# Peptides against a protein of PDB entry 1IK9, part 245

Target 1, 211 residues: chain A of PDB entry 1IK9
Amino acid sequence: MERKISRIHLVSEPSITHFLQVSWEKTLESGFVITLTDGHSAWTGTVSESEISQEADDMAMEKGKYVGELRKALLSGAGPADVYTFNFSKESCYFFFEKNLKDVSFRLGSFNLEKVENPAEVIRELICYCLDTIAENQAKNEHLQKENERLLRDWNDVQGRFEKCVSAKEALETDLYKRFILVLNEKKTKIRSLHNKLLNAAQEREKDIKQ
Target 2, 207 residues: chain A of PDB entry 1IK9 as posed
Amino acid sequence: MERKISRIHLVSEPSITHFLQVSWEKTLESGFVITLTDGHSAWTGTVSESEISQEADDMAMEKGKYVGELRKALLSADVYTFNFSKESAYFFFEKNLKDVSFRLGSFNLEKVENPAEVIRELIAYALDTIAENQAKNEHLQKENERLLRDWNDVQGRFEKAVSAKEALETDLYKRFILVLNEKKTKIRSLHNKLLNAAQEREKDIKQ
Target 3, 195 residues: chain B of PDB entry 1IK9 as posed
Amino acid sequence: MERKISRIHLVSEPSITHFLQVSWEKTLESGFVITLTDGHSAWTGTVSESEISQEADDMAMEKGKYVGELRKALLSVYTFNFSKESAYFFFEKNLKDVSFRLGSFNLEKVENPAEVIRELIAYALDTIAENQAKNEHLQKENERLLRDWNDVQGRFEKAVSAKEALETDLYKRFILVLNEKKTKIRSLHNKLLNA

## One batch from the design tools (peptide; made by RFdiffusion4, then SolubleMPNN)

Design b2_p29_2_s1
Fold by OpenDDE base, seed 4:
Order: structure tokens, then sequence, then C-alpha cells
Structure b2_p29_2_s1 (fold): chain B 211 residues (1-211), chain C 211 residues (1-211), chain A 29 residues (1-29)
């Protein structure tokens, strides 16, 4: 089961933060339970997959698009753009929300809620869920931080080996060239010496022919 | 200002999860505000630095050690070991907690709380704090995840460069050796050719002398 | 004889170069 809690402002009570809890199984499309609270009272309603489908049909909206709008409205709270307006009547227990566009506002959905007899249980459970979520997220943060530190160490180790490899390649090239030049110079000196001996032998033979 | 909310169980109401909020400035030693709620009612008390010092003195405990025990009791909730027992009287508004050791239980601290006139405000603010903490921790998690993905890419890039550097070093060595051997063999062939010419010249000269 | 000594010297220079390379490769591990 998935759950999202958001802060909303009701048009009727703009000074009092309300909390909208939405709970669903796998997909919001399959239906959901909506819970509204002001921290003292709570109201809950169940919205079925059939009601979602009917609302989409009544709006002449494709179901996937409608569910996408529902997700934005109910799971994001009033985003920074006040694109969604929430209304609730405590007398009728009727909850409805509107999408406000530049030129047109329209009702996106409406639900009948029932007043919870023991709102303290709902509030306690909601706070428990928040505390559990905080603890889980903190544990994930600590794990990710440790992984980050590991990856940084591993990066530094490979970087250091890479720099050593580059330096060793350059040093190898330089050393091999120096040795190559040395050996070539020795062989060149031997060739020159042998060539001079051949020239001298030829000159001596030419002297011996001249008696 | 620092804040911690924990779940506690009261000895008087073991079936009802209570929430203990502790708020402090910089250090718990400087004093704190304690708020208890059952999701319907709330009670708040202020504990001063002087009261903390007095309780430490009355217990004949070093202040830093006492504050350390206070931190474990009040900020960790009832840990898995039920080492701390919480008591609250709604009639007297007296909150006290005990440390339970194997052979000895002792009162660790006690506070007079006052019933909050508007508990819904305290509960709404508490839920707001939980939701803010969730959002902040989620943003940190997303950031750390992106950093980990970046570090992993950077590691793969350096590792790939390192492997290329190793391969290039081995290839350079092999190529330089092949070239070196080739040139040395050419020089060796020239030396052999010149030596043979010298031997032939010497043999011809010896023939000319016999002649 | 002199050709064998030059071949031995070349083999020794090759071995010394291979040893120096091995040593530098080990310093990189």
Amino acid sequence: as target 1 above (211 residues)
Amino acid sequence: as target 1 above (211 residues)
Amino acid sequence: EKEEEEEKKKEKEKEETEELLKKRLEELK
C-alpha cells in the first residue's frame, strides 16, 4: 500500500493548515482512501476505481489523463502555483477540488467523506507514518552517504593509479629511447672503426702494389 | 532550534502511542521545551538549564553524564530495550521517566507540564514539521543518489582511461623493442659484412705476399 | 667468438631492459 500526506488549504478555512492523506494500492487508478484532518477532527472517504472511471467519463477526459490530474492534485498538495483549490464542507462532509487555469476553473473531483469517530487514532497513525518515513529516509541517507564516500575513495585510488601509469609510460619511453641511442651509438662507432680499418687496409695494399 | 519527535508509551496508557517532542537551542543542556501529545490533547513544559543542573546535582550525577542520559531518554524514545519508562498523570500534569537497569530502577527526571488550550495547533505544527523533515530528507536522498551516479560515471571514465593507459604502455614497449631489434639487426649485419670484407682483404694480401 | 660475445651482450642488454620494465610495471601495481 502506498501513502502520501500533503498540506492543503481549504477555501473555507484558509488560516488553518489541513492535511490530506491519500492511500492506495499499487496505482491511484485502482481507487484510494482519502483522509482529511485539521489536527483535531478527521474525515475519511473511499474512492473506488469505478468512481474514478465515472468522473473521467463525466469530464470527457481520458482516464489516464484524469488519473494524472488526480495524482497532481491529491499527492502534491497545493503546489506553489495554487493550480488546485480545495473545498470542504463540514456540514455536508463534501470534499471537492478545482483546477484553476488562466481563463477557466473546473471541478476536477468530488468526494463524500465521513467524520471519523476517533480522530486521535487517525492522527496518531498519521504521525507514526511520518516518523517511520523519517527514520527510513534517514537510514537511506546514511547508506547513500557511506556509498558516496566509498565511491570517492575508489575514484581517488583509480585516479592515483592512472596518474602513475601515465608517468610510468612517459618514463619508459624516455628510458627506452636513451638506451636505444646508447646502443646505436656503440654500433655506429664499431661500424666507423671497421670502415676505417678497411680504408687503411686498402691504402696499405695500394702501397704494396706501387716497388 | 533543534527538534526531535519520538514515540513513547506511557505506563498509564500502554495501548495508546504518545508522541514526545523535545525542542532545544544548540544543546539540550541549555534547556528544552517538552511537548507530549496523544493526537487529541497536548501538554507542554519548559525545562531550564538551571532545572537540568539541579536534577543532575540531586542525582549526584555529573551534568554531562546526566544530559547524556536525558538525550538517550527523551530523544531516542523508548529504545528497543525498554530501558526508559515514561509516566504521565493527566490530573497533576506531572511527567516523569525512569531508567530501568537489571537490579535498580531510578527516576531520571520529572517535569510539570501544562495542558495546551489549542492542541490542534500543536498537532498541526508537529505534522508540518514531520512533512518538512520528510521533504528535506527526500531532497537530500535525491541529491546523494545523483552524486553517487556521478561518482560512478567518473570512476568508470577513469578506469577506462587507466586500462587504455596500461594497454598503451605495453603496446609502446612492444613496438619500441621491435624497432630496436630491427635497427640493431641491421647494424649487426653491417658489422658482419664489414668484418668479412676485412677478412677477405687480409686473405688477398696474404696471397699477394706468397705470390 | 667476438660475434658470440656481442650476441651475449645484446641478450644481457635485452634482459636488463626487460628487468627494468618489469620493475617499473611492479611499481605500478
Scores: peptide ipSAE 0.012, ipTM 0.794, DockQ to the pose 0.004
Fold by OpenDDE base, seed 5:
Structure b2_p29_2_s1 (fold): chain B 211 residues (1-211), chain C 211 residues (1-211), chain A 29 residues (1-29)
Amino acid sequence: as target 1 above (211 residues)
Amino acid sequence: as target 1 above (211 residues)
Amino acid sequence: EKEEEEEKKKEKEKEETEELLKKRLEELK
């Protein structure tokens, strides 16, 4: 089961933050359980897949688009843009919400809720879920932090090895060329010496021919 | 202000999860506000720095050690080890907790709480804090995940550059040696040719002298 | 004699340079 808790403001009680819990299996389209609480009372209702389909049909909206709007309204909370207005009558237990666009407001959905006999249990379970979610997210954050520290160390190690490899390549090239030049110069000197010996021998022969 | 909410079980109500909120400024040693709730009622008390010091003295415990025990008891929740037992009388509003060691149980602290007149407000604020903490932790998680993905890419990029540098160094070395050997062999051949010319010239001179 | 000794010294210095080149190669593999 998936769950989302959101803060909402009811038009009837704008000064009192309400909490809207939605619980579903895999997809919101398959139906969901909605719970509303003010921290003292709680109200719950079940919305079936057939009711969702019927609401989409009544709105002349494609089901996937309708479910997309439900997801935005019920799972995002009242986003900072006040795009959704929530209404609840505690007397009738009737919950409805509207989407407010610039030129068009329309009812997106409505639910008949039932007052929970033991709201404290629902509230405790809701707080437990929040605390569990905090603990899970903290554990995930600690894991990701440790992985990031590992990856940063590994990056620094490879970077340092790479820089050493670059420097070693340049040093190698320079050393090889210097040594090669030395050996070549020695060979060139020997060639020059041998040429001079040949020239001297030729000059001596020419002197010996000239008696 | 720092805050921690923990689940606790009271000896008087072991079937009902209670929530213990502790709020403090910088350090628990400077005093704290404690709030207990069962999801319907709430009780609050303030513990001063002087009360903490007095409790440490009464226990003949060093203050830093005592504060360390308070931190474990009040901020960790009832850890899985049942090391701490929590007691609360709703009639007297007296809260106390004990540390249970194998051979020794001792009272670690006690607080006189007051029943909150509007527990729903405290509960709503508590749920709001939980939801805010979830949102903050989720944002941190998403950030750490993105950093993790970045660091992994950066590691792969440097690793690939390092491997290319190693291969390029080996290729450079091999190429330089091949080139050097070719030039050296050419010079060696020229030296041998010049030596042969010198030997031939010497042999011709020796023939001319014998003539 | 002195020229042959200088030529031997140069040949030895060359061999040492070739060997040192070879050793530096092997150290870099």
Scores: peptide ipSAE 0.014, ipTM 0.793, DockQ to the pose 0.003; fails the geometry check
Fold by OpenDDE base, seed 2:
Structure b2_p29_2_s1 (fold): chain B 211 residues (1-211), chain C 211 residues (1-211), chain A 29 residues (1-29)
Amino acid sequence: as target 1 above (211 residues)
Amino acid sequence: as target 1 above (211 residues)
Amino acid sequence: EKEEEEEKKKEKEKEETEELLKKRLEELK
């Protein structure tokens, strides 16, 4: 079961933060349980897949688009742009919500909720879920932090080895060229010396022929 | 202000999860506000630095050690080992907790709590704090995940460059040595050819003298 | 004499460098 808890403000009680819990199996399209609480009272309703399909048809909206709007309204709360307005009558237990666009406001959906007999159990379970979620997220955060520190160390180690490899390559090239030039210059000097000896021997032979 | 919420079980109501909120400024030693709730009622008490110091003295325990035990009891909840037992009387509003060791159980501290007039406000604020903490931890987790993915890419890039640098160093050494030998052998062949020409010239000169 | 000894020393250092280079090339084959 997936669950999301969001803060909402009701048009009837804008000064009192309400909490909207939505619980569903795999997909919101398959139906969901909605729970509203003010921290004292709680109200719950079950919405079926058939009701979601009927609301989409009544709105002349494609089902996937409608479920996408439900997900934004019910799982995000009223975002910072007040795009979704929530209404609830405690007397009729009727919950409805609207999407506010620049030029048009329209009802997105409505649910009949039932007052929970023991709201304290629902509130305790909601707080338990929040605390479990905090603990799980903290454990994930600590794991990711340790992994981040490991990856940073490993990166620094490879970077340092890479820089040493570059420097060692340049040093090797420089050393090999220096050694090569030294040996080459020796062989060039030996060639020049042998050429000079050959020229001298030829000149002496030409002198010996000329007596 | 720092805050921690923990689940506890009271000896008087072991079937009902209670929530223990502790709020403090910088250090628990400087005093704290304790709030207990069952999701319907709430009770709050303020504990001063002087009361914490007096409890440490009454226990004949060093203050830093005592504050360390308070932190374990009040901020960790009853850990999986039931090391801390919590007691609360709703009639007297007296809260006390014990540390259970293998051979001895002893009272660690006690507080007089006052019943909150509007528990719904305390519960709503507690849920708001939980939801804010979840959102903050989710944002941190998403950031750390993105950073880990970045560091892993950067590590793979440097590792691949390092391996290429090693291979390029070996290839450079091999190429330079091959080129060196080719040029060296050319020079050695020229030296041998010049030596043979010198020997032939000397032999011809010796023939010309004998002739 | 000193120039001949310096030339012999340079010639010996060069022979040792050639031998070292030859040995490293045989190790690379």
Scores: peptide ipSAE 0.014, ipTM 0.793, DockQ to the pose 0.003
Fold by OpenDDE base, seed 1:
Structure b2_p29_2_s1 (fold): chain B 211 residues (1-211), chain C 211 residues (1-211), chain A 29 residues (1-29)
Amino acid sequence: as target 1 above (211 residues)
Amino acid sequence: as target 1 above (211 residues)
Amino acid sequence: EKEEEEEKKKEKEKEETEELLKKRLEELK
């Protein structure tokens, strides 16, 4: 079961924050339970998949699109954009909501609710759910924070090893070249010396032949 | 202002979850506002720093230790360990709580509360705070998740660069040595050739002298 | 004598360096 609580403002009571709870199994399309409360009274209604389908058909809207709009209206809360207007009559227990766009306002859906006999129980359960959600999210945040700190340490460790590898590569290249140049220069000196000895020996032989 | 809401069970009404809200400025020691609700009624009291100090003195407990126990009792909620027992009389509006240890139970503190005239407003505000806290924690969670994904990518990038650096170092060493050996072997061959020419020239001179 | 001994020492150090280079190459094979 999934649940979302949102705060809404009713057109009839704009000064009083109401809370809209929607509960569903897997998908909002399969139906949901809607609960409205003002912190004193509560009202509940069950909306079936058939009712959702009928409302979509009555609107000539594709069901998936309609459910998408229901999700935005009923689960997002009235964001500051007032895109959704909520209406409720305490007398009739009739709940309806409208989507307001720049040039178009239309009724998105309507539900008959029933007054809850023990609103305090509904309110307590709602607060419990909020507190449980807070605790779960805090635990997730603490876990993510610890993982973040771990990942940062691991990154710094690899970065430091990488920098050492780069420096070691450059040092190795430099050392190998220096050693090679030393050996090469000695070999070159030996070759030059041997060439000079050969030249001298040839000159001495030319002198010895010329007597 | 800091706030914590906790669920508690009252000894007088163990079947009904109550909510204990504590609000304070910076430190619980500086005083706090306590609010109790059952989802229908609410009761509030203000506890001053002087009252906290007096309660600590009456207990012959160091103030910091006492505040530490208050924090555990009033902010942690009754964890499953039932270490704290909460009592409230609706008639007297007297709230008191006890710490229960294996061999010792003692009253930790007591407060006179006042019945709130408009409990619905307190309950609505409490739910709003819970919803705001959920939203803030969700935003933090999403941020931490994105940072963790970033750090993991950055780690993988550095790790891959490190592995390439190691391989490149080994390849460089191997290539340099191969090149150096080729050149050294050429030089050695030249030296050997020159030595043989010198030996032959010396042998020819010895033959020419004996001749 | 001293120059020949220094030359022999340099030649030995050179042989040792060449042998070290060879050994390092064999270790890399």
Scores: peptide ipSAE 0.013, ipTM 0.793, DockQ to the pose 0.003; fails the geometry check

Design b2_p29_2_s2
Fold by OpenDDE base, seed 1:
Structure b2_p29_2_s2 (fold): chain B 211 residues (1-211), chain C 211 residues (1-211), chain A 29 residues (1-29)
Amino acid sequence: as target 1 above (211 residues)
Amino acid sequence: as target 1 above (211 residues)
Amino acid sequence: SLEELLEKLKKEQEEETRKALEEQLERRK
């Protein structure tokens, strides 16, 4: 079961932050349980897949689009742009919400809720879920932090090896050329010496022929 | 102001999860505000630095060690090993807790709490803080995840460059050697040719002298 | 190593030079 708790403001009680819990299986389309609380009282309602389908049909909205709007309204919390207005009557337990667009406002959905007999249990469970979520997210953060530190070390190690490899390549090239030049110069000197010996031998032969 | 909310079990109400909120400035030693709630009622007390010092002195415990025990008891939540036992009387508003060791149990501290007149406000604020903490931790998780992915890409890029550098070094060495051998062989051939010419010239001279 | 290869090349060259000198000495008798 998936759950999202959102902070909302009711038109009827704008000074009191309310909490909207939505619980569902896999997708919101399959139905969900909605719980509203003010920290003292709690109200719960179950919305079926058939009710969601009926509301989409009544609105002449494609079901996937309608569910997308439900997800934005019920799971996002109060976005900064009051795009969704929430209404609840404690007397009737009627919960409804509207989407406010620039030129058009329309009712997005409505639910009949029931007052919970033991709201303290619902509130305790809600707080427990928040604390568990905090603990899980903290554990994930610590894990990701350690992994980032590991990856940074590994990156520095490879970077250092890469720089050493570049330097070693340049040094190798330079050394090989120096050694090559030395050997070549020795060979060139030997060739020059042999050429001079040949020239001298030819000159001596020419002298010996001229007696 | 720093805050920690922990889930605790009271000896007086073992079937009802309670929430212990502790709020402090910089360090717990400077004093703290403790709030206890069962999701219906709330109780608050303020503990001063002087009270903490007095309790440490009364226990004949070094203040830093005592504050360390307070931090474990009040901020860690119920660790799996019931090392800390919490007691609260709703009638007296007396909160006390004990440290349970294998052979010794002792009272670690006690606080006089006051029943909050509007517990719903305290509970709402507590839930708001939990939701804000969840949102902050989620944002941090998303950031760390993106950074992790970046570092992994950067590591792969440097690793790939390193491998290319290694291969390029080996290829360079091989190419330089091949070129060097070619030039050396040419020079060796020239030296051999010149030596043969010298030998022939010497033999011809020796023939001319015998002639 | 390059040094070993250079030393091998040097030794081979010294040996070729030695052989060439020995062949010269044998042709002179």
Scores: peptide ipSAE 0.007, ipTM 0.785, DockQ to the pose 0.002; fails the geometry check
Fold by OpenDDE base, seed 5:
Structure b2_p29_2_s2 (fold): chain B 211 residues (1-211), chain C 211 residues (1-211), chain A 29 residues (1-29)
Amino acid sequence: as target 1 above (211 residues)
Amino acid sequence: as target 1 above (211 residues)
Amino acid sequence: SLEELLEKLKKEQEEETRKALEEQLERRK
């Protein structure tokens, strides 16, 4: 089961933060359990897939689009973009919400809730879920941090090896050139020596011809 | 202000999860606010630095060590290592906790709490803090995930450059040796040609002498 | 480039060899 808790403000009690818990299996489209609490009382209702389908039909909205709007309204939390207005009557236990657009407001959905007999259990379970979620997220953060540190070390190691490879390539080129020049100069010296011997031999022959 | 919420079990009510909130400035040693809730009622007390110091002295424990034990008891949550036992009387509003060792149990601390008049406000604020902490941790997780993806890309880039550098070094060495051998062979051929010319000149001179 | 340096070194050696040969030919005149 998936769950999301959001802060909402009710039109009737805007000064008191309410919490909206939505619980569902796999997809919100399959139905969900909605729980509302003010930290003292709690109210819960179950919304079936058939009710969701009927509401989509009543709105003349495609089911997937309607579920998309439900997801934004019920799971996003009321962000500062007051696009969704929440209403609840404690007397009737009737919960409804509206989407507010620039020129048009319309009711997106409505649910009959039931007052929970022991709201403290619901509140405790809600807090437990929050604490479990914090612990899971902390464990994930610690894991990601360790992975980041590993990846950074590995990056620095390869970077250092790369820089050494570049320097070693330049050094190799320079060394090979120096060695080449040395051997070449030895060969040049040998060629010069052989030319001088040829010149001397030619001069001796010219002396022998001149008796 | 720093804050930690933990689940605890009271000896008097082990079937009902209680929540222990501790709030402090910079260090627990400077004093803290302790809040206990069962999801219906809440109790709060303030513990001063002087009270902490006095309890450490009464226990004949070094203050830093005592604060270390307080941190484990009050901030760790009761992990499965039932090392810390929590007691609370709703009648007296007296909260105390014990450290249980193999052969010795001792009272670690005690606090007088006051029943909160509007527990719903405390509970709502506690839930808000949990939801804020979840949001902060999620944002941190998303940031760390993006950093991991960046570091992995950067690692792969440098690794690829390193491999290319290694291959380029080997190719350079091979090319330089091939070129060196070619030039060296040209010089060897020239030396052989000059030696042959010297031999021919010597043979001609020997013919001229025999002639 | 290594090629340009090798070619330059080759040309310089050919030119030195040519000059040495020309100097030998001029000494024979």
Scores: peptide ipSAE 0.006, ipTM 0.784, DockQ to the pose 0.002; fails the geometry check
Fold by OpenDDE base, seed 3:
Structure b2_p29_2_s2 (fold): chain B 211 residues (1-211), chain C 211 residues (1-211), chain A 29 residues (1-29)
Amino acid sequence: as target 1 above (211 residues)
Amino acid sequence: as target 1 above (211 residues)
Amino acid sequence: SLEELLEKLKKEQEEETRKALEEQLERRK
């Protein structure tokens, strides 16, 4: 079961933050339980998949689009643009919400809620859920932090190996060139020596022809 | 201002989860505000730095150690070992807690609380704080996740460069040896050619002398 | 000369390797 708690403002009580809890299984489309609280009283209603389908049909809206609007209205809280307006009557326990667009305002949905007899239990469970969510998110943060530290160590290790590889490549190249030059110079010296011997032999032959 | 909300069980009401909120500035030692709630009623008390010092003295405990015990008792919740026992009288509004060790149980602290006239406001603020903490922790999680992804990309980039450096080192060594062998063979061929010319010149001179 | 060609090749490889190292050091900052 998934749940989302959001802050909402009711048109009737704009000075009092209300909390809207929506609970569902896998998808909001399959139905949900809605709970409203002001920190003293609580009201709950169950909405079936058939009711969601009927509301979509009554609105002449495609079901997936309608469920998408429900998700934005009920799970995200009122975005900063007051796009969704929430209304609740404590007397009738009738909850309805509207989408406000530039040129059109329309009722997006309505639910009959029932007053919870023991609101303290619902509120305690809601607080427990918040505390559990905080603990879960903290554990995720600690895990991600440890993984970041691991990745940083691994990066530093590879970087150090790379720097050593670069230095070793340059050192190898320098050593190979030095060795090459040494051997090449030995061969050049031998060639020069042999050339001088040939020149001397030619000069001696020219002397022998001149007697 | 820092705050921590924990779940506690009162000895008088073990079936009802209570919530203990502690609020302080920088350090618990400088004083704190304690709030207890059951989701319907709330009770609050303020504890000064002087009261904390007095309680430490009355216990004959070093202040830093005492504050450390207060931190464990009031901020961590009752650990799994029921090391801390919480008591509250709704009639007297007297809150006290005990540390239970194998051989010794002792009162760690006590506070006079006052019943909050509007508990719904305190509960709403507490829920708001929980929701804000969830949102903050989610933002931290998203940031850490993005940083992990960055570090992973950077690691892969360095790893790829390292592998290329290793391969380039081996290729360079092989290429340098091939080039060296080519030049060396040219010099060896030139030496052999010059040696043959010297031998021919010597043979011609020997013919001219016999002539 | 063969020596000049070898020195040029050496310098080019040293420069490429140095640039690769500098680029890595800059990413660490």
Scores: peptide ipSAE 0.000, ipTM 0.793, DockQ to the pose 0.005; fails the geometry check
Fold by OpenDDE base, seed 2:
Structure b2_p29_2_s2 (fold): chain B 211 residues (1-211), chain C 211 residues (1-211), chain A 29 residues (1-29)
Amino acid sequence: as target 1 above (211 residues)
Amino acid sequence: as target 1 above (211 residues)
Amino acid sequence: SLEELLEKLKKEQEEETRKALEEQLERRK
């Protein structure tokens, strides 16, 4: 079961923050339970898949699009200010909400709610769910923080090794070239010396032929 | 102002989860506000720094150690099962809590609470704080998750560059050695050829002298 | 190592040069 709690403002009681809880199994389309509370009283209603389908049909809206609007209205709370308006009559227990567009406001949905006999139990359970969610999110945050610190250390270690490898490659290349040049110069000097000896031997032979 | 909400079980009402809210400025030692609720009624009390100091003295406990025990009792909720026991009389509005050790239970602290006239406002504000904390923790989780994904990509990129650098270093060394050997062998061949020419010239000169 | 190879090549060259010089000196008596 999935659950979302949001803050809403009712048109009839704009000074009192209300809380809207929505609970569903897998998809909001399959139906949901809606709970409204002001911290003293609570009201609950069940919305079936058939009712959702009927509301989509009555609005001449594609069902997936309609469920998308329900998700924005009921699970996001008051999105950007004034996009969704919530209305509730405590007398009739009739809950309805509207989408406000620039030029047109229209009723998005309506539910008949029932007053809960023991609202304190619903409120306690709601607070318990909030505290459990906080604890779960804190544990996840601590885990992610530790992993972030580990990844940063590992990155610094590899970066340091990479920089050392680059420097070592350049140093190796430079050293190898220097050593090679030295050995080549020795060989070149030896070749020059041998050529000079050959030239001298040829000159001496030419002198010996000329007596 | 810092704030912590925890679940507690009262000895008088073990079937009903109560919520303990503690609010303080910088340190719990400087004093705090305690709020107890069952989701219908609420009770609040203020504990001063002087009262905390007096309770530490009455217990013959070092103040820092006493505040440490208060922190465990009041901010952790029921720690490991049965370490702290909470008692509250709705009639006298007297709240007290005990620490249970293997061989000894002792009263850790006590507070006189006052019944809140409008508990719904306190409960709504408590739920608002929970929802704000959830939203803040979710935003932090999303940020840490994105940062971890970034760090993992960056680590993989540097690791790949490092491996390429190692391979390139080894390949460079091998290539330079091969090239050096080739050039050195050419020079050695030239030296051998020049030596053979010198030997032949010397042999011809020796023939010409015998001639 | 390149060092060892270079040192070996240097030593071989010095030895070849020494031998060639010794052979020339022995042919000159």
Scores: peptide ipSAE 0.008, ipTM 0.785, DockQ to the pose 0.002; fails the geometry check

